# Peptides against a protein of PDB entry 5JNO, part 14

Target 1, 112 residues: chain A of PDB entry 5JNO
Amino acid sequence: MVAKFQPPPEYQLTAAELKQIVDQSLSGGDLACRLLVQLFPELFSDVDFSRGCSACGFAAKRKLESLHLQLIRNYVEVYYPSVKDTAVWQAECLPQLNDFFSRFWAQREMED

## One batch from the design tools (peptide; made by RFdiffusion4, then SolubleMPNN)

Design b1_p11_1_s2 (from b1_p11_1, 4 letters changed)
Fold by OpenDDE base, seed 3:
Structure b1_p11_1_s2 (fold): chain B 112 residues (1-112), chain A 11 residues (1-11)
Amino acid sequence: as target 1 above (112 residues)
Amino acid sequence: VDLSSYSVKLP
């Protein structure tokens, strides 16, 4: 058997913290999105890395990566065990995460 | 807008 996934300390939620998020959630997908915001606020920051360098135009890309998804899924599973099924995770949570994340930044770009 | 930088990296 594989050892239980243990999140890094900065991404460790207490039962009370998770419960609070769950109480605000309407579904597993909604919970996933709320966890995304709570666990990874850095993915939603508009830090301008180009301000110090006008020539390179470098800006950090905001990408929702596999590790983020793994962490979110582990927490979602606590209250929605069905997402242990990959098909359920892919149907119920991943699309919502993607839509939420992409829309967030699309809207921000239009507002700028 | 280019949303490629915001795409989900699936496991």
Scores: peptide ipSAE 0.045, ipTM 0.692, DockQ to the pose 0.045
Fold by OpenDDE base, seed 1:
Structure b1_p11_1_s2 (fold): chain B 112 residues (1-112), chain A 11 residues (1-11)
Amino acid sequence: as target 1 above (112 residues)
Amino acid sequence: VDLSSYSVKLP
């Protein structure tokens, strides 16, 4: 039996913190993108730690992983229960997350 | 520019 997904302590939002993000959101997809930025600022970091600390073997990952998406979806469900339906999640949230994240880094690559 | 690492994998 698989235990219900629970966020790590560093990604556990209080009701007040989540409400603040929701109040700024226009839709479930918009909320998902805002949660992405708030929960995982490291995914938007341009810092090359391997350059500054080669001895630690750190390699920055700039990829959205399943755990990121699961965590975001869990919070989105609180105010948009319809995303419990996988089809709705795939139609309303995933494309917006992908576009937002991909465009961010595409723009950064163009500026280099 | 390779954006493959920036793409969300759809299930």
Scores: peptide ipSAE 0.045, ipTM 0.692, DockQ to the pose 0.042
Fold by OpenDDE base, seed 5:
Structure b1_p11_1_s2 (fold): chain B 112 residues (1-112), chain A 11 residues (1-11)
Amino acid sequence: as target 1 above (112 residues)
Amino acid sequence: VDLSSYSVKLP
């Protein structure tokens, strides 16, 4: 038995909040991308934590990781239950998330 | 530019 995924309080959306995002979305993949921006704005930040901590050499990498994806998928499933199927999730949402995220930072790096 | 750092890490 798999435990129910519980989002941290800072990532808990109310039904009204989620609906507002859904109303702006044209597809499950589009919804996923909008959720990415709304839930994890820190992944799009230019903040260099390595400057803040030279001693530890910590440099925050901007990576879209499994936990982020699980949380996004959990919300997408509310209105697009078909993404419960892993094949659908991988075909409809993951490529759009990856393209959106990677292109964002690729473009930003070219500007630097 | 290392784009691998921006790739999605699949579960």
Scores: peptide ipSAE 0.044, ipTM 0.689, DockQ to the pose 0.045
Fold by OpenDDE base, seed 4:
Structure b1_p11_1_s2 (fold): chain B 112 residues (1-112), chain A 11 residues (1-11)
Amino acid sequence: as target 1 above (112 residues)
Amino acid sequence: VDLSSYSVKLP
């Protein structure tokens, strides 16, 4: 048995909040992208996590990681239960998430 | 800039 994923408190959406996002979504993949923006605005900011550490020159990379994906998937499957199937999740949502996220930052890099 | 840093990390 796989343990149920529990969202951290800062990423817990109410039913009303989730419904509002769903109402604006055209598909599971679209919903996933909207959830990405709403749940993790820090992934779209120019604020460096190295800020505040003058001794550390390491800048945190902006990556869409497993925890982000798991959280998004849990919300998506509420209204699109087909994404419970890993194959469906990988085919319908992950490519859209990757394209959206990578294009966002690619565009930002070109603007500099 | 390395754009690979902005890719989805699959498990």
Scores: peptide ipSAE 0.044, ipTM 0.686, DockQ to the pose 0.044

Design b1_p11_1_s3 (from b1_p11_1, 3 letters changed)
Fold by OpenDDE base, seed 1:
Structure b1_p11_1_s3 (fold): chain B 112 residues (1-112), chain A 11 residues (1-11)
Amino acid sequence: as target 1 above (112 residues)
Amino acid sequence: VDLSSYRVELP
C-alpha cells in the first residue's frame, strides 16, 4: 500500500515549473538529473558552514539519499510513467543520477 | 522506513 508523501515546500513543484524542466529534458534519465539540480542544490555546494558556525559544526551532505531519489522518481513518473517499474528506474535513471553526481564531485576534488 | 511505500501527491 502507498501512503501519502508530502514534501517540504521547497521541494514542491507546480505543474508549470515541472513542465519547464521537462521541456529541457532529453530523456527520463536526463529529467532525473535536472530535477536533482533543481530540487537539491545543497547537494552541490562546497560551503563550509562550520566556518560561520563553530558551535554547531554543521557539514553539508554530499550523498544521495532514498528520500531524494524517491522525490525525483515521483516527478519523473509524471512524464515517464514507465519508471514506476523498478527495473526501468534502475536501468534508465539511477545510473545517470549516480554518474552525474559522482562526476560532479570528482571534478571538484581535482580542482582542489 | 521503506520510502517505496510513499508517493508524492503532485498537482
Scores: peptide ipSAE 0.043, ipTM 0.699, DockQ to the pose 0.038
Fold by OpenDDE base, seed 5:
Structure b1_p11_1_s3 (fold): chain B 112 residues (1-112), chain A 11 residues (1-11)
Amino acid sequence: as target 1 above (112 residues)
Amino acid sequence: VDLSSYRVELP
């Protein structure tokens, strides 16, 4: 069984913080995207390893992983209990998260 | 992007 929802301290939102995000959200999918930005700003940072490695100039591509999605889903579930249903989560939240994240990096790639 | 919707145990 899955352990009780208890996020790491760095991903713990207060009731006031979560409420503020919810108040700005128009849907569960919108809330999910806002939580993505608030919880994981590092996924939107352009880390150019050329700053530390002059030989390769490698830039890391960010990945949205299962743990990120689980944390977001747990918070969304508080105000949109319907996302407890996997089909609802997959239809309403995951596509929006994927589109938002992918478009962000696609746009950044075009600007480089 | 990993779109897995499976429940994950939080650390």
Scores: peptide ipSAE 0.054, ipTM 0.727, DockQ to the pose 0.043
Fold by OpenDDE base, seed 2:
Structure b1_p11_1_s3 (fold): chain B 112 residues (1-112), chain A 11 residues (1-11)
Amino acid sequence: as target 1 above (112 residues)
Amino acid sequence: VDLSSYRVELP
C-alpha cells in the first residue's frame, strides 16, 4: 500500500513551480539536484536557523536524510516515473544527489 | 526503508 507523505507547507510545490524546475533540468538526476537546492536551501548554509527561530526550534543539518530524499523523489517521479523503481532511483538520482551535495561542501571547505 | 511506499499528492 502507498502511504501518504505529508510535506511541510514550505516544501509544497505547485505544478507551475515544479514545471519551471523541470524545464531547466537535463535529466531526472539533474532535476533531483535542482529540487534539492530549491526545497532545502538550509542544507547549503552555515547559518544555524534555530538561533533565529525559538518557536520552531529548527536545526539545520548538513546531510541528506530520508525525508529529504523521499520528498525529492516524489517530485522527480512526476516527470520521470521510472524512478518509482527503486533500482532506477538508486542508479540515476541518488549518486548525483550525493555527488552534488558532497562536492558542494568539499568546495566550501576549500574556500573557507 | 523503501521510500517508494510513500507518495506526495501533487496538484
Scores: peptide ipSAE 0.054, ipTM 0.707, DockQ to the pose 0.040
Fold by OpenDDE base, seed 4:
Structure b1_p11_1_s3 (fold): chain B 112 residues (1-112), chain A 11 residues (1-11)
Amino acid sequence: as target 1 above (112 residues)
Amino acid sequence: VDLSSYRVELP
């Protein structure tokens, strides 16, 4: 039995919105990366998540969390059902997500 | 977290 997951409202895509992203995607892994950018732009911003204290000097690290990955996977499954298989998800999508995300921040760290 | 244990129903 699979537990029903409810995404936060800000991460709920309509069928039309998802289709637009899919139409631009070349593969399940590519779709996953596009969804990452579309759904979670905050992961690509210089704005620190610790807005509660600008004086404490805490810098939150950007990371892909289980919730992010779970949500992306569910959207990818709509058009690439094969990712329902964990082995496929781990082979086709996770490496691409990790590479895309890590390269983005690696480049940013080198620039400034 | 085992992501295979969770699903989102999408339109």
Scores: peptide ipSAE 0.052, ipTM 0.709, DockQ to the pose 0.040

Design b1_p11_1_s4 (from b1_p11_1, 3 letters changed)
Fold by OpenDDE base, seed 5:
Structure b1_p11_1_s4 (fold): chain B 112 residues (1-112), chain A 11 residues (1-11)
Amino acid sequence: as target 1 above (112 residues)
Amino acid sequence: VDLESYRVELP
């Protein structure tokens, strides 16, 4: 039995918020990338915690994890039910998410 | 296990 989609309160979008993102999206993969930015802005943070804390030298890891991807997929499925098929999700959404995220940080690395 | 391959209830 598949459990009902219910995100944590911190990541719960209203119908109006989700619709706005969908209206700006050209595809399921594009929607996935927009959701990534909206739901997890901390993954794009330019703050260097290692420089901010001389005592601990903590540096936040910037990587896409299973929980991030699960949450994004569940929202994408609302308007693009074809991504319920794993092959479609892996072909249309995952590569775009990875490319978008990796290119973002690659560009920032070149600017530093 | 690739968890993003399945529809699940999020914690």
Scores: peptide ipSAE 0.059, ipTM 0.706, DockQ to the pose 0.037
Fold by OpenDDE base, seed 3:
Structure b1_p11_1_s4 (fold): chain B 112 residues (1-112), chain A 11 residues (1-11)
Amino acid sequence: as target 1 above (112 residues)
Amino acid sequence: VDLESYRVELP
């Protein structure tokens, strides 16, 4: 038996919140990217903020991790059950997530 | 979760 994934309280979306995101989404992959932005804005936070903090000196790493992906997939499955199939998840969602996330930070790096 | 697709940079 596999335990059902439960999101942490800070990442718990209401049905209305999720529906709003879904209504704006064109596909499961698009939904995944929108969820990435909505659930984990910290992954897109400006590096300049951490640079401006002379006291903490901590630069948060912008890294997409397995737990992030698991949470996103859990929500995507609600409206796109096909992503329960790992092959579908890998073909439709993961490439789009990687592309979106990578391009975001690549663009930021070029602007610096 | 499989992260192999994420590890490949797309054009």
Scores: peptide ipSAE 0.093, ipTM 0.718, DockQ to the pose 0.036
Fold by OpenDDE base, seed 4:
Structure b1_p11_1_s4 (fold): chain B 112 residues (1-112), chain A 11 residues (1-11)
Amino acid sequence: as target 1 above (112 residues)
Amino acid sequence: VDLESYRVELP
């Protein structure tokens, strides 16, 4: 039996919100990247060490995880049904997501 | 975890 995934309320987009993002998107991969930014702004926030314990040495790393990707894929497939095919998702969306996310943090690291 | 099992139907 297959469990049905429901996004948390903070990650639930209305049809109008999704359409707005789609209208700005050039491709499924581009849409995926825009969804990444819109759904998960916390993945792009600087770690505020001033609020944490400087002695614990914990440096929070931002990671793009499988649940993030699955949620993005669910939205992308609404307007790009071809990404239902895993091969298409892996070829068109995943590399772009990874590149975009990695480049963002690489650039931030260089600014330090 | 089977990611396909988390596919949801969106409007």
Scores: peptide ipSAE 0.050, ipTM 0.691, DockQ to the pose 0.037; fails the geometry check
Fold by OpenDDE base, seed 2:
Structure b1_p11_1_s4 (fold): chain B 112 residues (1-112), chain A 11 residues (1-11)
Amino acid sequence: as target 1 above (112 residues)
Amino acid sequence: VDLESYRVELP
C-alpha cells in the first residue's frame, strides 16, 4: 500500500488553486518557484511572525529547508510527473528555486 | 545553501 501525501492544512491547495498556479507557469521549474511564493510567503518577509502571533509560536525563517522542497515537489508532480525522478527534480527545479530565492534576498539586501 | 543536496522525499 502506497502512502497518500497529505500536506498540513496551511499548505493544502485545492485543485482549482493549483490549476491557477499551473496556468501561470511556464515550466516545472517556474511552477516550483510560484509554489514557493504561494505556500511559504514567510520566507520572503522581513516580519517577525513569532512576535505577531503568540498563539501559534511560529518563527519565520529565511532559508529553504527540505520540508519546503518536499511540499513543493509533491504539487509539481501533479502536472509534471517527470520530477518524480530525482535527477529531473535536481536538474529542472532545484536550480531555479535556489536562484529565485537567492536572487530575491540578494536584491533586497542591495535595496536596504 | 546547496539545495541540490536535498534528496529526501515525503512518504
Scores: peptide ipSAE 0.094, ipTM 0.732, DockQ to the pose 0.040

Design b1_p11_2_s1 (from b1_p11_2, 3 letters changed)
Fold by OpenDDE base, seed 2:
Structure b1_p11_2_s1 (fold): chain B 112 residues (1-112), chain A 11 residues (1-11)
Amino acid sequence: as target 1 above (112 residues)
Amino acid sequence: FPDTEVYLLGS
């Protein structure tokens, strides 16, 4: 047997918190995008991490990683169980997540 | 390296 995925404490939503987000969502894809913003505000930060350390050469990267997507999908499927099907997840949620994320940063680049 | 870099999901 494989244990069910458990989110880290910082990404654990109560039923009430999730319901609040769902109530504002128009679709599974929309819910996914709202969860992205709520769970991972750090992905939308303008913080320049390399500025704080000139010696280490660290460069901050903003990207959607497997853990982010897994967490979002786990919550989305509570109200949209069809996303348990990978094909549905890839067709209905992933494109919207990517479009939302890319548009956000593309717009930010133009404003800066 | 640039200060920040954005990577998109593969299509």
Scores: peptide ipSAE 0.059, ipTM 0.713, DockQ to the pose 0.047
Fold by OpenDDE base, seed 4:
Structure b1_p11_2_s1 (fold): chain B 112 residues (1-112), chain A 11 residues (1-11)
Amino acid sequence: as target 1 above (112 residues)
Amino acid sequence: FPDTEVYLLGS
């Protein structure tokens, strides 16, 4: 038996909060992208400590990691239970998440 | 720190 995944408190959405996001969503993939923005705003902000330094060589990274994806999937499947099927999750949600996230940062890089 | 961001999807 494997324990049910539970989000950390900082990423816990109430039913009302989730419903509000769902009501704005057009699909499971769209919901996934909206959850990405709502749950992890830190992934869409500039790195503060990068300012004022040009010599340290540190490359600031924004990564969409397994925990992020697990959290998003857990919420998406509440209203789109088909994403419990890994093939559906990989076909309908992951590409849209990647496209949205990549496009966002690609645009930011071009504007710098 | 350089004013650049590296982004990727990990799954």
Scores: peptide ipSAE 0.067, ipTM 0.711, DockQ to the pose 0.051; fails the geometry check
Fold by OpenDDE base, seed 1:
Structure b1_p11_2_s1 (fold): chain B 112 residues (1-112), chain A 11 residues (1-11)
Amino acid sequence: as target 1 above (112 residues)
Amino acid sequence: FPDTEVYLLGS
């Protein structure tokens, strides 16, 4: 059997911290997006280190990975237990996460 | 300068 997921220490939220985010959320999908922003601000950074050091060949990558999604889902389940069902998670939360993250960076790509 | 790539993975 699969062991229970435990977040890394840097991504652990207290009950009070999670409750504060939940109180601002309108749905499970909305909660998921708010958790994305709160837990992983590094995924939304527009800092380009290659501009400061062109010789290093730095290439920034912004990747929403399985670990990020699993962590978000773990917290969403606390207040929306239905997302334990993969079909519900894929219908209610993943599309909102994908749209939010994609639109964020699409807008940044158009800004000059 | 290299461009930034954005990836989304479903799980």
Scores: peptide ipSAE 0.065, ipTM 0.716, DockQ to the pose 0.046
Fold by OpenDDE base, seed 3:
Structure b1_p11_2_s1 (fold): chain B 112 residues (1-112), chain A 11 residues (1-11)
Amino acid sequence: as target 1 above (112 residues)
Amino acid sequence: FPDTEVYLLGS
């Protein structure tokens, strides 16, 4: 047996909160994207110091990391147990997460 | 200038 994964308190969802997200989701991949936004809003915020200072070399970095993906997958598995299969996770969720996240920032970059 | 650098890492 394996130890049950416990997310950090900052990323803990109640059953009711998770259900609310699920109720708005159309698929496991869609749920994954919604969880991405809900769990990690910091990945979608632009802290821009470079615009205020042309000489500033500051660049905000947004990384969708393995831990983020693992947390999302853990919650997706509650309602879509099939994503326990890595092949399913890679086919159904990861591409949608990648597309959503990259499109978000590509659009923001274009608006600058 | 782009104000954000985006990285996507696999699971």
Scores: peptide ipSAE 0.069, ipTM 0.723, DockQ to the pose 0.052

Design b1_p11_2_s2 (from b1_p11_2, 5 letters changed)
Fold by OpenDDE base, seed 1:
Structure b1_p11_2_s2 (fold): chain B 112 residues (1-112), chain A 11 residues (1-11)
Amino acid sequence: as target 1 above (112 residues)
Amino acid sequence: FPDTEVLLLGR
Protein backbone atom coordinates (compact mmCIF):
# COMPACT_ATOMS: atom_id res chain seq x y z
CA MET B 1 0.00 0.00 0.00
CA VAL B 2 1.14 3.51 -0.81
CA ALA B 3 0.99 5.98 2.05
CA LYS B 4 -1.40 8.89 1.80
CA PHE B 5 0.08 11.70 -0.23
CA GLN B 6 1.02 14.68 1.87
CA PRO B 7 2.27 17.88 0.27
CA PRO B 8 5.40 19.58 1.53
CA PRO B 9 4.68 22.63 3.67
CA GLU B 10 5.72 25.04 0.92
CA TYR B 11 3.00 23.62 -1.34
CA GLN B 12 0.13 23.59 1.11
CA LEU B 13 -2.83 25.76 0.18
CA THR B 14 -5.53 26.90 2.56
CA ALA B 15 -9.15 26.40 1.62
CA ALA B 16 -9.45 30.11 0.92
CA GLU B 17 -6.40 30.15 -1.34
CA LEU B 18 -7.63 27.16 -3.29
CA LYS B 19 -11.12 28.61 -3.60
CA GLN B 20 -9.72 31.79 -5.07
CA ILE B 21 -7.97 29.80 -7.78
CA VAL B 22 -11.04 27.66 -8.42
CA ASP B 23 -13.24 30.73 -8.79
CA GLN B 24 -11.05 31.84 -11.69
CA SER B 25 -10.99 28.42 -13.33
CA LEU B 26 -13.19 27.34 -16.21
CA SER B 27 -12.59 23.59 -15.96
CA GLY B 28 -10.56 20.93 -14.23
CA GLY B 29 -7.85 21.28 -16.84
CA ASP B 30 -7.82 25.03 -16.49
CA LEU B 31 -7.63 24.68 -12.73
CA ALA B 32 -4.69 22.32 -13.14
CA CYS B 33 -2.80 24.88 -15.21
CA ARG B 34 -3.50 27.66 -12.73
CA LEU B 35 -2.29 25.46 -9.90
CA LEU B 36 0.86 24.73 -11.88
CA VAL B 37 1.65 28.43 -12.08
CA GLN B 38 0.71 29.19 -8.49
CA LEU B 39 2.47 26.26 -6.84
CA PHE B 40 5.60 26.07 -8.96
CA PRO B 41 6.61 29.49 -10.27
CA GLU B 42 10.20 28.24 -10.37
CA LEU B 43 9.32 26.05 -13.35
CA PHE B 44 8.65 29.19 -15.38
CA SER B 45 11.84 31.02 -14.51
CA ASP B 46 14.63 31.54 -17.00
CA VAL B 47 16.97 32.86 -14.35
CA ASP B 48 20.46 31.45 -14.59
CA PHE B 49 21.82 31.51 -11.08
CA SER B 50 25.05 29.96 -12.29
CA ARG B 51 25.86 33.25 -13.93
CA GLY B 52 26.40 34.66 -10.49
CA CYS B 53 27.64 31.44 -8.94
CA SER B 54 29.72 29.15 -11.12
CA ALA B 55 30.66 26.99 -8.17
CA CYS B 56 27.14 26.01 -7.17
CA GLY B 57 26.41 24.22 -10.43
CA PHE B 58 22.85 25.50 -10.46
CA ALA B 59 20.69 24.26 -13.31
CA ALA B 60 17.23 25.62 -13.92
CA LYS B 61 14.51 23.00 -13.89
CA ARG B 62 12.10 23.10 -16.78
CA LYS B 63 10.61 19.67 -16.30
CA LEU B 64 7.31 18.55 -14.84
CA GLU B 65 7.92 15.77 -12.37
CA SER B 66 5.70 13.21 -10.68
CA LEU B 67 5.57 15.21 -7.47
CA HIS B 68 4.31 18.29 -9.33
CA LEU B 69 1.56 16.32 -10.99
CA GLN B 70 0.58 14.54 -7.80
CA LEU B 71 0.21 17.82 -5.96
CA ILE B 72 -1.83 19.41 -8.71
CA ARG B 73 -4.11 16.40 -9.03
CA ASN B 74 -4.65 16.31 -5.28
CA TYR B 75 -6.04 19.84 -5.31
CA VAL B 76 -8.01 19.41 -8.53
CA GLU B 77 -9.77 16.41 -6.98
CA VAL B 78 -11.27 18.65 -4.31
CA TYR B 79 -13.51 20.41 -6.81
CA TYR B 80 -13.43 17.91 -9.68
CA PRO B 81 -13.67 14.48 -8.06
CA SER B 82 -13.88 12.80 -11.45
CA VAL B 83 -10.12 13.21 -11.89
CA LYS B 84 -9.67 10.50 -9.27
CA ASP B 85 -10.23 8.30 -12.28
CA THR B 86 -6.86 8.04 -14.00
CA ALA B 87 -8.47 7.95 -17.42
CA VAL B 88 -10.19 11.27 -16.74
CA TRP B 89 -7.01 12.79 -15.36
CA GLN B 90 -5.10 11.71 -18.47
CA ALA B 91 -7.79 12.96 -20.83
CA GLU B 92 -8.82 16.23 -19.20
CA CYS B 93 -5.86 17.55 -17.25
CA LEU B 94 -2.55 16.11 -18.43
CA PRO B 95 -2.89 17.25 -22.05
CA GLN B 96 -3.73 20.77 -20.95
CA LEU B 97 -0.83 20.85 -18.52
CA ASN B 98 1.56 19.61 -21.17
CA ASP B 99 0.29 22.02 -23.79
CA PHE B 100 0.42 24.98 -21.45
CA PHE B 101 3.89 24.19 -20.18
CA SER B 102 5.36 23.36 -23.58
CA ARG B 103 3.85 26.42 -25.26
CA PHE B 104 5.25 28.64 -22.55
CA TRP B 105 8.79 27.46 -23.09
CA ALA B 106 8.45 27.30 -26.85
CA GLN B 107 7.43 30.94 -26.87
CA ARG B 108 10.30 31.88 -24.60
CA GLU B 109 12.78 30.12 -26.84
CA MET B 110 11.48 32.03 -29.84
CA GLU B 111 12.05 35.30 -28.04
CA ASP B 112 15.69 34.42 -27.37
CA PHE A 1 9.45 19.79 -22.01
CA PRO A 2 8.14 17.04 -19.77
CA ASP A 3 8.28 13.60 -21.30
CA THR A 4 5.12 11.59 -21.77
CA GLU A 5 6.14 8.95 -19.27
CA VAL A 6 6.46 11.48 -16.48
CA LEU A 7 3.03 12.85 -17.22
CA LEU A 8 1.38 9.45 -17.47
CA LEU A 9 3.00 8.12 -14.31
CA GLY A 10 1.96 11.13 -12.28
CA ARG A 11 -0.57 10.53 -9.58
Scores: peptide ipSAE 0.065, ipTM 0.773, DockQ to the pose 0.043; fails the geometry check
Fold by OpenDDE base, seed 3:
Structure b1_p11_2_s2 (fold): chain B 112 residues (1-112), chain A 11 residues (1-11)
Amino acid sequence: as target 1 above (112 residues)
Amino acid sequence: FPDTEVLLLGR
């Protein structure tokens, strides 16, 4: 038996907040992407500011980390219990998360 | 771009 994971306060969603996101989601993968944006807006922050501001220095490249994925999965499981199955998570959610995140930054790179 | 290895690790 594994202890229930508790997200840090900054990544804690109320039931109402989660429901609102779910209501806008069309699938587990879609929900995962929406959660990615809502929980971790810092991963989508504009790095141009850091580049343009000598005082800000270098901004590290944004990366999805295991903790991000774990948190997202925990919330997705609430409404899509099937993602408890790793195979389902890998087939339905991870590819969409990767595509969404990659496309976001690829587009930003192209526009600049 | 996210690390593919990290993505596969997932939870």
Scores: peptide ipSAE 0.066, ipTM 0.777, DockQ to the pose 0.045; fails the geometry check
Fold by OpenDDE base, seed 2:
Structure b1_p11_2_s2 (fold): chain B 112 residues (1-112), chain A 11 residues (1-11)
Amino acid sequence: as target 1 above (112 residues)
Amino acid sequence: FPDTEVLLLGR
């Protein structure tokens, strides 16, 4: 039996939700960035969630990690199958994700 | 800024 990627419940998108994001996207890289924002808003927050939540030990990291990228790639792949090729993923999506994320925090640093 | 190595590992 073929094993399928199964995201955690908090990162599970319905077909309709994904389509909505896709409809707003201009490319696979753009879709990846939009998914980054939608799936992981905690990466764009200064809030220490562990301080606000006594029931969970969640600690937000302002860093893109492998799991984040894997989740994003899984969804991008649905509408842009070419990203199954690692070379395409690295050329089209990763640079845009990195630029988007780094520019966000660079701008925040200048504003605060 | 995210670590480039981390980004590449997410391939």
Scores: peptide ipSAE 0.063, ipTM 0.766, DockQ to the pose 0.044; fails the geometry check
Fold by OpenDDE base, seed 4:
Structure b1_p11_2_s2 (fold): chain B 112 residues (1-112), chain A 11 residues (1-11)
Amino acid sequence: as target 1 above (112 residues)
Amino acid sequence: FPDTEVLLLGR
């Protein structure tokens, strides 16, 4: 049997918390984007992960990683079971996540 | 390095 994915404690949502997000969502893709913001606010911060080294000139990239996507997908599946199908996940959620994330940073880059 | 990394969907 394949082990069930267990989110790290810092990304564990209660049923009530998830329900609140779902109630605000209009679709699986919309839910995915809302989960992105709620679970990973650090991806939308102006503070680089390289805060420990302001002198090294390293700029941390803000990117969606496999863990982010897996966590979001797991929560989306609770209310939109169809995303268990990889084709549905790739068609309905991934493009919206990518568009939302890229638009956010494109806008911020233009404003600064 | 770019500030952001966009997801690339398979084609």
Scores: peptide ipSAE 0.043, ipTM 0.706, DockQ to the pose 0.046

Design b1_p11_2_s3 (from b1_p11_2, 5 letters changed)
Fold by OpenDDE base, seed 2:
Structure b1_p11_2_s3 (fold): chain B 112 residues (1-112), chain A 11 residues (1-11)
Amino acid sequence: as target 1 above (112 residues)
Amino acid sequence: FPLTEVYLLGR
């Protein structure tokens, strides 16, 4: 028996919400990038969370981690089942995610 | 060293 991936409540999308994002997407890779923005807006924020919350001690990191990628992939698979193949995921989605995320922050650094 | 980092992972 295989345990199904269950996202935390804050990252749970309804079928309607996911469909809306899919309708705006041009490809699986594009969908992945849109999901990145929708699910994890904190990764695109200048807010210092460690400063904002002295009680929790949480330090926000501007990096894509395995859990982020797993969540995105699970949603992408709904409409692009081919990404269940790791080779397809690595060829079609990961490079776009990396480029999108890296370029975003590179542009922000140039503006500062 | 960049401010942002991406860890590319496969399944």
Scores: peptide ipSAE 0.091, ipTM 0.739, DockQ to the pose 0.045
Fold by OpenDDE base, seed 3:
Structure b1_p11_2_s3 (fold): chain B 112 residues (1-112), chain A 11 residues (1-11)
Amino acid sequence: as target 1 above (112 residues)
Amino acid sequence: FPLTEVYLLGR
């Protein structure tokens, strides 16, 4: 038996919150991208520490990590059980997540 | 410095 994945408290969605996101989603991949934005807004924040201190060399970095993906997948599975299949997850959700996240920051980088 | 690190999975 596999233990049920429990998200950290700060990433726990109620059934109503999840349903609201699902109602706005067109597909499992679209749902995944919307969950990415809703669950992890910190990954999209414009924190530029380098402008405040050029000497310290600190720059805010955002990483889309395996834990983020695992959490998103667990929520997507509630309404799209087919993504339990890794092949489906990799074909329908991961490419959209990667494209969305990369395009977001590529655009931000060009605007700077 | 780059603003983010993007991991392209499944490609």
Scores: peptide ipSAE 0.077, ipTM 0.728, DockQ to the pose 0.054
Fold by OpenDDE base, seed 4:
Structure b1_p11_2_s3 (fold): chain B 112 residues (1-112), chain A 11 residues (1-11)
Amino acid sequence: as target 1 above (112 residues)
Amino acid sequence: FPLTEVYLLGR
């Protein structure tokens, strides 16, 4: 038997919170990106970014990991059940998540 | 130097 995925308490969304995000979303991929921002604001923080410097050679790292993706997918599938299919998830959501996340940090670098 | 490195891990 497969255990149901349960998000950690800090990443729990109420039905109302999720609905609000869904109502603003244009697609499953768009919903995924909005969930990324809402669930994981720490991935967009300037804390590590500001620590990077030429003197120390530190470069801030932001990673979308399996847990992040699983959490997002679990919420997306509530309103877009098709993403339960891995092929659909990989075609419709993952590329958009990657593009959005990468563009965000690329833009931040260009602002300097 | 790049200030950030972006990674996508897993599927």
Scores: peptide ipSAE 0.065, ipTM 0.716, DockQ to the pose 0.049
Fold by OpenDDE base, seed 5:
Structure b1_p11_2_s3 (fold): chain B 112 residues (1-112), chain A 11 residues (1-11)
Amino acid sequence: as target 1 above (112 residues)
Amino acid sequence: FPLTEVYLLGR
């Protein structure tokens, strides 16, 4: 028996919170990007850890992982059931998530 | 790698 996917408590949105995001969204892909920002603000952190630690030179990796994508897809499916189809998810949501995330950091690097 | 490619390869 496959266990139901449950997000960690820190990523559990209430119905009201999710509805607010949905009301601002124009599509499933747009909703996915908004959920990315709302659920995982740490992925957009401007903190330069390499500058913060001269001894280790640690730099935080900005990487979208399978858990992030599963969480986002779970919420998108509530209002856009069509993304249960993998082809729709890959065509409508994943490219937008990738473009949004990569362009965000590309723009930030040009400003530095 | 781009996210899209990673996902497609892992699919």
Scores: peptide ipSAE 0.087, ipTM 0.746, DockQ to the pose 0.038

